# Ledger of designs, part 152: peptides against a protein of PDB entry 6TME

Target 1, 324 residues: chain A of PDB entry 6TME
Amino acid sequence: NRLKRAYIALQAWKKAFYSDPFNTAANWVGPDVCSYKGVFCAPALDDPSVLVVAGIDLNHADIAGYLPPELGLLTDVALFHVNSNRFCGVIPKSLSKLTLMYEFDVSNNRFVGPFPTVALSWPSLKFLDIRYNDFEGKLPPEIFDKDLDAIFLNNNRFESTIPETIGKSTASVVTFAHNKFSGCIPKTIGQMKNLNEIVFIGNNLSGCLPNEIGSLNNVTVFDASSNGFVGSLPSTLSGLANVEQMDFSYNKFTGFVTDNICKLPKLSNFTFSYNFFNGEAQSCVPGSSQEKQFDDTSNCLQNRPNQKSAKECLPVVSRPVDCS
Target 2, 324 residues: chain A of PDB entry 6TME as posed
Amino acid sequence: NRLKRAYIALQAWKKAFYSDPFNTAANWVGPDVCSYKGVFCAPALDDPSVLVVAGIDLNHADIFGYLPPELGLLTDVALFHVNSNRFCGVIPKSLSKLTLMYEFDVSNNRFVGPFPTVALSWPSLKFLDIRYNDFEGKLPPEIFDKDLDAIFLNNNRFESTIPETIGKSTASVVTFAHNKFSGCIPKTIGQMKNLNEIVFIGNNLSGCLPNEIGSLNNVTVFDASSNGFVGSLPSTLSGLANVEQMDFSYNKFTGFVTDNICKLPKLSNFTFSYNFFNGEAQSCVPGSSQEKQFDDTSNCLQNRPNQKSAKECLPVVSRPVDCS

## One batch from the design tools (peptide; made by RFdiffusion4, then SolubleMPNN)

Design b2_p18_2_s1 (from b2_p18_2, 8 letters changed)
Fold by OpenDDE base, seed 5:
Structure b2_p18_2_s1 (fold): chain B 324 residues (1-324), chain A 18 residues (1-18)
Amino acid sequence: as target 1 above (324 residues)
Amino acid sequence: SSAEQRLQEILDELRASM
């Protein structure tokens, strides 16, 4: 019965393929769905005597097509990995029936439409990867209410503020990079107790960095490059005891880059180039350390190479934004 | 396969949470 439903779903999906260059679905013939390439069966959780489709892995198949509603019949799927294909359209709402969904990876496809809110309906979801698609619109605040380990949103068309609920996230890795996010980073960011890596690269974020970033004791990667941030770096950044990679390049930061930041104990790379910093501690100077790499290019620093002209610096440096 | 192995791990976790 459950395998019959799976057969219907998988055959509908095969029909939804426009191109299968590697003939991945060539053996998707007949009722024995457990023999299908990329389909994995296991004993059902509710009845170990029943065999069900529990996983799909079509990664790197370069398949063109869409996800038909009939995929909602795959009610036992806990792992859905279809990255690096050419699937288009929207994520069907019928996937709400997949209540065991644990890992959902549709990255590197051509999906469009708003954030797939069906992902919010999965109570057991731990891994969400929707990066490298064409998703658009607002990010639902509820995404951060979920007990996710990783959230990959980068390289889409999301355009909204980052929800204040971000502080509720238990994720260790969150990527916002290469979207159209705007506004300030929420102060609640400091409440992300499990955060190891967060990436904001290439958005339209602005305002001052919140002081609460310094509360991210476990963060190893913090990249806020290529945005519109202003003001000075928060002094509380000295609290980033485990940060290894830090990038603030290509913003509109001003002020002094302090010794307390550049001497962070685990810091390996600190890039603050292409800003309007008007001073830096000696410990921040590129080449000052054998263990740390710094880039201070294209700032307003005196007696440093490759800096902005006085003409470029004066209008910005003379009008520093007060973040207090 | 790696996916099959990961699936087994996931299913084990799901069972443990029931």
Scores: peptide ipSAE 0.725, ipTM 0.971, DockQ to the pose 0.917
Fold by OpenDDE base, seed 4:
Structure b2_p18_2_s1 (fold): chain B 324 residues (1-324), chain A 18 residues (1-18)
Amino acid sequence: as target 1 above (324 residues)
Amino acid sequence: SSAEQRLQEILDELRASM
C-alpha cells in the first residue's frame, strides 16, 4: 500500500523534527496522510484509482530537523518544497526512489555536504533550488546535462570551476552567486539556448570574459560582479539584445566601455563600477540617459568623479590583459 | 493552495510526457 509507505515516511520525518514552532506537524497523526498539513495527495499517474502522496509543501515552517532515509518511501512525490526551514544534515540518497521528482526546493535551510547527487537521478526534474545552504565541494558537470528550467545554487560553499557542460543547460535561470567558484567562465556559456538570467556574483571567478557571452540573445540579467575578471569587456556584448540588468562591478576590468554596450536597446541598469576602466563612451556616462542607469564609480576614468587615484590606476592600466 | 495548484500543473505535465 503506497499510502502506508507514505505514513511510515511521514512519521519517520515527524520523529526527525527537533522543533516545530508553528506546530505544522501537529495533525500528522493517524493513517490519513492526505489530511496532513503540507501533504498533498493526488491520483497516481500509473493508476488513477490509487491515491498517493504527490506533493510536500512545508515552506516557511521554521522546522528544525533532518531528512530521514524513510523519505525514500514517498515514491510518488513530484513536488518537494521545504524552503525556509532549519533542516540540517544531508539529502538522503534514498530520495533516488522519487522518480517523479519535478520540483525540488530545499532552499534556505542548513543542509551540508557535497552537491546532492541524488538530484541527478531524477529524470523529470525541472526545478532545483538548493540556495542558501551549506553545500560544498564541486558542482557535478552532469547537472547541466539535465533538462532543468531553473538551477539555484547561490549562497552555498561550492568550489572549483564551473563545468564546461554549462553550455548544455536548458535552464532559463542559473545562479552561482555567493559561492567559491573559481576559474574562467566556460566558453560554452554561449550555447545556453534558453538562458534568461545568470548570476555569478561574489565568487572567485577570474580570467577574461568569453566572447561567447554575446551569443546569449535572450539574457535579460547578466551579473558578474564581485569577482576577479580581467581584460576588456568583449565587443560581442553588443549582441545582448535583451539584456536589462548588467553588472560587472567589483572586478579588475580594463579598457574602454563602448557605446555599443551602453546603447543596448533594453538595457536599464549597467553597473561597471570598481574596476580599472580607463575610458567610456558618452552614452555610458551616468546621467546621460533618462532611461538607463549607469554607475562608473571607482574606475580610472578621466574627468569623472569618484575615480581611483593615478597611483592605483597606473600599474593596472599600463599593463592591460590581452584577452585575444 | 498555491502548492496544490502548482502540483496539478506538474502532474499534468508528467501525464503529458507519458
Scores: peptide ipSAE 0.746, ipTM 0.973, DockQ to the pose 0.917
Fold by OpenDDE base, seed 3:
Structure b2_p18_2_s1 (fold): chain B 324 residues (1-324), chain A 18 residues (1-18)
Amino acid sequence: as target 1 above (324 residues)
Amino acid sequence: SSAEQRLQEILDELRASM
């Protein structure tokens, strides 16, 4: 039966633990898997008279080990939360049999290898959190074809470009931060109709910001700091009617920071420090507003404190990148 | 537990989509 399969899976997993400092799996003994700590049973969706393992929550257990292929026997699991452990290795492809997977959180572990493409096989997946791991390589374009509510990719080793398919995403929150992504932000980004928060912090992204960013009407947080972006800020950013937090710091932007950006109606914090901006509107000056916070530090602004030297500014400001 | 509560919500959503 299903619980017998679950027993096999869970015992295989317990065997795959190298360290269980809180003795989380100490009670993982015997066939009554529904009594196991961190294991949650519920009536099966296809047969309410059958009890199945429907959820796993081992968050913050500091368990060292790996995920054995036998976990594929947990075919009724819809919630898999194992964040803040020390699991290593790869995500088993056998998890493709978990067709009810709805929330998959393996964040803050020691997983390695390429993007876990098994996540793409789950038709009902709504939440994917793989942040704070050592996943590497290319991000598969198909990730954005999924009807995900949130995509957390930050603090990994992903490289290459952000897929053009990003515009297909229905996610409200997407994090790319602290990876090795390169290239330009795709122009299709403006098609992300449900986007509320997007974070690009600390990558190797470059080029001009696409004008289509201005189409992100629902975005409240836009952080592109610590990259290699160049050129002027798109004038279309005036379309970000709901942006509250905006950060372009630590890039290579040039040009003038306009009133239309600094006077955005919901803007609370706008950081554009550590760039090569050579001018700013009065509305962008730190201290000019009580309700808005600005940081213009380390630019090429005249008559402002803590700016770059002329020696640093001249070679960049004199050769602005044309994004048109 | 919080996980149990969330799981119930998820299962309700999955059931509703059937």
Scores: peptide ipSAE 0.716, ipTM 0.970, DockQ to the pose 0.920
Fold by OpenDDE base, seed 2:
Structure b2_p18_2_s1 (fold): chain B 324 residues (1-324), chain A 18 residues (1-18)
Amino acid sequence: as target 1 above (324 residues)
Amino acid sequence: SSAEQRLQEILDELRASM
């Protein structure tokens, strides 16, 4: 009996709660698991006459606890939303049995350990949100081989380079922000044909921006701020026909910010502050447009306010990185 | 609930892929 298995799983989970401040699991009593708060039943896909637990939503429950291995008994779950809790530990490997997993949101918890590779075992996964946790180590390249719509990785402890497989991703939104990623952005990034938003904020990324970024025709948000990028902005950025928000602030960029970038047709905000740019086109000057917002603060620009001193600029500007 | 609605959508998609 699937519901019996679900009962075992849910009772094990309740037992794994250290704190339930809103008494979310107060009604988790008895075999009628479909009446449990945050538990949603539906007819089984393989047998519509059988009722199964198909979804869990415990978002914003502030529950402290862990995910016990018995959760692997919830084999019919397609939606697992437990964000904004205080769950700790690791994601159980037993969740590999949840072959219908479609949306997995464990964001804003206290999970630790390596990337939950169990997520890679779910053939139907479309949404993965593991942001605001303490996941660490390398990002498995295989994550981008999956047909995901969204990948939220931000605010974790991921290290190493961004996998070159990123170009295989079909995700519209990918966040890397506030991790410890290092190295260059892979040139394969330009192959992300469905990408709308990508965020690299606050990592240890370095090197030159790949020219292939300009191939991201559908991107509306591109944020690479607070990294260690060097060199000039790629001229191919003129290809970002749909970019609305672009942020390159707090890097080590040099060179000239061109008209081709600042005149992008959909550009609303372009922040390139806190770099070492030594020139900008008139179209890039803050206040030059009513429809676009620019920030050129703390660069090496002449005749602009709030720029770096010559002493700060000279060592960097005189030694430009050649990205060609 | 919004979760129930989303779940139904998901299940519909899963059925369609079978």
Scores: peptide ipSAE 0.724, ipTM 0.971, DockQ to the pose 0.919

Design b2_p18_2_s2 (from b2_p18_2, 8 letters changed)
Fold by OpenDDE base, seed 1:
Structure b2_p18_2_s2 (fold): chain B 324 residues (1-324), chain A 18 residues (1-18)
Amino acid sequence: as target 1 above (324 residues)
Amino acid sequence: SAAEERLQEILEELRASM
């Protein structure tokens, strides 16, 4: 009975294909769905004597089409990987019936509409990858209340502020890059106890960096480049004991880049170019270390090459933003 | 396949949480 439902779902999906360049679904014929290319069966968790469709992997199939509502019949699917296709439309709400969903990867497609709130209904979800689509609107705060390991949101059309609930996230990796997020980074960010990598690249974020960033002891990658951040770098960044890659380039930062930041013990790359910094410690100078790479290009630094003109610097440097 | 291996890991985790 469960495989029969899967058959109905998979046949409906095949009909929803506009193009299948690699003939991925060519063998999607007959009731033996477990033999279908990209379909993986396993014993059901509730009854090991019953075989069910537990996983779908159609990555890199270049399939054009949409996700029909009949996919909700795949109630035993825990792994759904369909990245690097040309699926369009919205994520069906009927997928709420997939209560075992653990990894959901629809990245590199042409999905549209608001954040797929159906993802919030999956109690066991650990991995959410919706990057490189056309999702738009606000990010629901509830996404960070979920016990996720990874959240990939980059390269979409999301806007508005980053929810304050971010501090509740248990994710080790979160990407916001290349969206239209605005406002400040929430102070609650310091409460992300499992965070290893966070990327804010290429948004419309602004304001001062919160001091609480320094509480992210396990972060190895922190990229806030290509935004509208202002003020000085928080002195509390000296607390980033494990940061390896740090990028603050292409912002409006001012002030002095301190030794405490540039001498971070695990720091490998620190890019703070294309800002309005008016000073840096000797330890921050490119070439000062063999173990660390720095880029101080296009700031307001004295006695350094490739800096902004006095005309460009003076209006900004003379009016520093107080973040205290 | 990599997907099959990952699926087995996931199913083990899900079973352990029951």
Scores: peptide ipSAE 0.750, ipTM 0.975, DockQ to the pose 0.924
Fold by OpenDDE base, seed 2:
Formats: C-alpha cells, structure tokens, sequence
Structure b2_p18_2_s2 (fold): chain B 324 residues (1-324), chain A 18 residues (1-18)
C-alpha cells in the first residue's frame, strides 16, 4: 500500500523534527496522510484508482530537523517544497526512488555536504532550488545536461569552476551568486538558448568575459558583479538585444565602455562601477538618457565625479589585459 | 492552495509525457 509507505515516511520525518514552532505537523497523526497539513494527495499516474502522496509543501514552516532516509518511501512525490525552514544535514540518497520529482525546492535551509547528486537521478526534474544553504564542493557537470527550467544555486559554498556543460542547459534562470566559483566563464555559455537570467554575483570568477555572451539573445538579466573579471567588455555584448539589467560592477575591467553596449535597445540599468574603465561613450554617461540608468562610479574616467585616483588607476590601466 | 494548484499542473504535464 502506497499510503502506508507514505505514512511510515511522514512519521519518520515528524520524528526527525527538532522544532515545529507553528505546529505544522500537529495533525500528522494516524494513517490518513492525505489530511496531513502540507501533504497533497492525488490519483497515481500509473493507476488512477489509487490515491498517493504526490506533493509536499512545508514552505515557511520554520521547522528544525533533518530529512530521514525513510522519505525515499514517498515514491509518488512530484512536488517537494520545503523552503524557509531550518532543516539540516544532507539530502538523503534514498530520494532517488522519487522518480516523479518535478520540482525540488529546499532553499533557505541549513543543508550541508556536496551537491545533492540525487537530484541528477530524477528524470522529470524541471525545477531545482537549493539556494541559501551550505552546500559545498564542485558543481557536477551533469546538472546542465538535465532539462531544467530553473537552477538556483546561489548563496552556498560551491567551489571550483563553472562546468563547460553550462552551454547545454535549457534553463531560463540560473543563479551562481554568492558562492566560491572560480576560473573563467565557459565560452559555451553562448549556447544557452533559453537563458533569460543569469547571475554570477559575488564569486571568485576571473579572466576575460567570453565573447560568446553576446549570443545570449534572450537574456534580460546579466549580472557578473563582484568578481575578478579583467580586460575589456566584449564588443559582442552589442548582441544582447533583450538585456534589461546588466551589472559588471566590482571587477577589474579596463578599457572603453562603448556606445554599442550602452545603446542596447532594452537596456534599463547598466552598472559598471568600481572597475578600471578609462573611457566611456557619451551614451554611457549617467544622466545622458531618461530611459536608461547608468553607474560609472569609481572607475578611471576623466572628467567624471567619484573616480579612482591616478595612483590607483595607473598601475592597472597601464597594463591592460588583452582578451583577444 | 498555490502548491496544490501547481501540483495539478505538474501531474498533467507528467501524464502528457507518458
């Protein structure tokens, strides 16, 4: 009996709660698991006459605890939303049995360990949110081989380089922000056909921006701020026909910010502050447009306010990185 | 609930893929 298995799983989970401040699991009593708060039942896909647990939503429950291996008994779960809790430990490998997993949101918890590779075992996964945890180590390249709509990785402890497989991703939104990623952005990034938003904020990324970024025709948000990027902005950025928000602030960029970038047709905000740019087109000057907002603060620009001193600029500007 | 509605959508998509 699938519901019996679900009962075992849910009772094991309740037992794994250290704190339930809102008494969310107070009614998790008895075999009628479909009446449990945050538990949603539906007819099984393989047998509509059988009722199964198909979804879990414990978002914002502030529950402290861990995910016990018995959760692997919830084999019919397609939606697992437990964000904004205080769950700790690792994601159980037993969740590999949840072959219908479609949306997995464990964001804003206290999970630790490596990337939950069990997520890679779910053939139907479309949404993965593991942000605001303490996941660490390398990002498995295989994550981008999956047909995901969204990948939220931000605010973790991921290290190493961004996999070159990123170009295979069909995700519309990908966040890398506030991790410890290093190295260059892979050139394969330009192959992300469905990308709308990508965020690299607050990593240890370095090197030149790949020219292939300009191939991201559908991108509306591109944020590479607070990294160690060097060189000039790629001229191919003129290809970002749909970009609305672009942020390159807090890097080590040099060179000239061109008209072709600042005149992008959908550009609303372009922040390139806290770099070492030594020139900008008139179209890039803050206040030059009513439709666009620019920030050129703390660069090496002449005749602009709030720029770096010559002493700060000279060592960097005199040694431009050639990205060609 | 929003989650329940989303679940129904998901289940429909899963059925369609079978």
Amino acid sequence: as target 1 above (324 residues)
Amino acid sequence: SAAEERLQEILEELRASM
Scores: peptide ipSAE 0.727, ipTM 0.973, DockQ to the pose 0.914
Fold by OpenDDE base, seed 3:
Structure b2_p18_2_s2 (fold): chain B 324 residues (1-324), chain A 18 residues (1-18)
Amino acid sequence: as target 1 above (324 residues)
Amino acid sequence: SAAEERLQEILEELRASM
């Protein structure tokens, strides 16, 4: 039966633990898997008279080990939360049999290898959190074809470009931060109609910001700091009617920071420090507003404190990148 | 637990989609 399969899976997993400092799996003994700590049973969706393992929560257990292929026997699991452990290795492809997977959180572990493409096989997946791991390589374009509410990819080793399919995403929150992504932000980004928060912090992204960013009407947080972006800020950023937090710091932007950006109606914090901006509107000056916070530090602004030297500014400001 | 409560919500959503 299903619980017998679950027993096999869970015992295989316990065997795959190298360290269980809190003795989380100490009670993982015997066939009554529904009594196991961190294991949650529920009536099966296809047969309410059958009890199945429907959820796993081992968050913050500091368990060292790996995920054995036998976990594929947990075919009724819809919630899999194992964040803040020390699991290593790869995500087993056998998890493709978990067709009810709805929330998959393996964040803050030691997983390695390419993007876990098994996640793409789950038709009901709504939440994917793989942040704070050592996943590497290219991000598969198909990730954005999924009807996900949130995509957390930050603090990994992903490289290459952000897929053009990003515009297809229905996610409200997407994090790319602290990876090795390169290239330009795709123009299709403007098609992310449900986007509320997007974070690009600390990558190797470059080029001009696409004008289509201005189409992100629902975005409240836009952080592109610590990259290699160049050129002027798109004038279309005036379309970000709901942006509250905006950060372009630590890039290579040039040009003038306009009133239309600094006077955005919901803007609370706008950081554009550590760039090569050579001018700013009065509305962008730190201290000019009580309700808005600005940081213009380390630019090429005249008559402002803590700016770059002329020697640093001249070679960049004199050769602005044309994004038109 | 919080996880158990969330699981119930998820299962309700999944059931509703069937």
Scores: peptide ipSAE 0.720, ipTM 0.972, DockQ to the pose 0.915
Fold by OpenDDE base, seed 5:
Structure b2_p18_2_s2 (fold): chain B 324 residues (1-324), chain A 18 residues (1-18)
Amino acid sequence: as target 1 above (324 residues)
Amino acid sequence: SAAEERLQEILEELRASM
């Protein structure tokens, strides 16, 4: 019965393929769906005597097509990995029936439409990867209410502020990079107790960095490069005891880069180039450390190479933004 | 396969949470 439903779903999906260059679905013939390439069966959780389709892995198949509504019949799927294909269209709402969904990876496809809110309906979801698609619109605040381990949103067309609910996230890795996010980073960011890596690269974020970033004791990667941030770096960044990679390049930061930041104990790379910093501690100077790499290029620093002209610096440096 | 192995881990976690 459950395998019959799976057969219907998988055959509908095969029909939804426009191109299968590696003939991945060539053996998707007949009722024995457990023999299908990329289809994995396991005993059902509710009845171990029943065999069900529990996983799909079509990664790197370069398949062109769409996800038909009939995929909602795959009610026992906990792992859905279809990255690096050419699937288009929207994520069907019928996937709400997949209540065991644990890992959902549709990255590197051609999906469009708003954030797939069906992902919010999965109570057991731990891994969400929708990066490298064409998703657009607002990010639902509810995404951060979920007990996710990883959230990959980068390289899409999301256009909104970052929800204040971000502080509720239990994710260790969150990527916002290469979208159209705007506004400030919420102060609640400091409440992300499990955060290890967060990436904001290449958005339209602005305002001052919140002081609460310094509360991210477990963060190892913090990249806020290529945005519109202003003001000075928060002094509380000295609290980033585990940060290894930090990038603030290509913003509009001003002020002094302090010794307390550059001497962070685990800091390996710190890039603050292409800003309007008008001073730096000696510990921040590139080449000052054998263990740390710094880049201070294209700032307003005196007696340093490759800096902005006085003409470029003066209008900005003379009008520093007060973040207090 | 790697996916199959990961699936088994996931199913064990799901089972443990029931």
Scores: peptide ipSAE 0.743, ipTM 0.975, DockQ to the pose 0.916

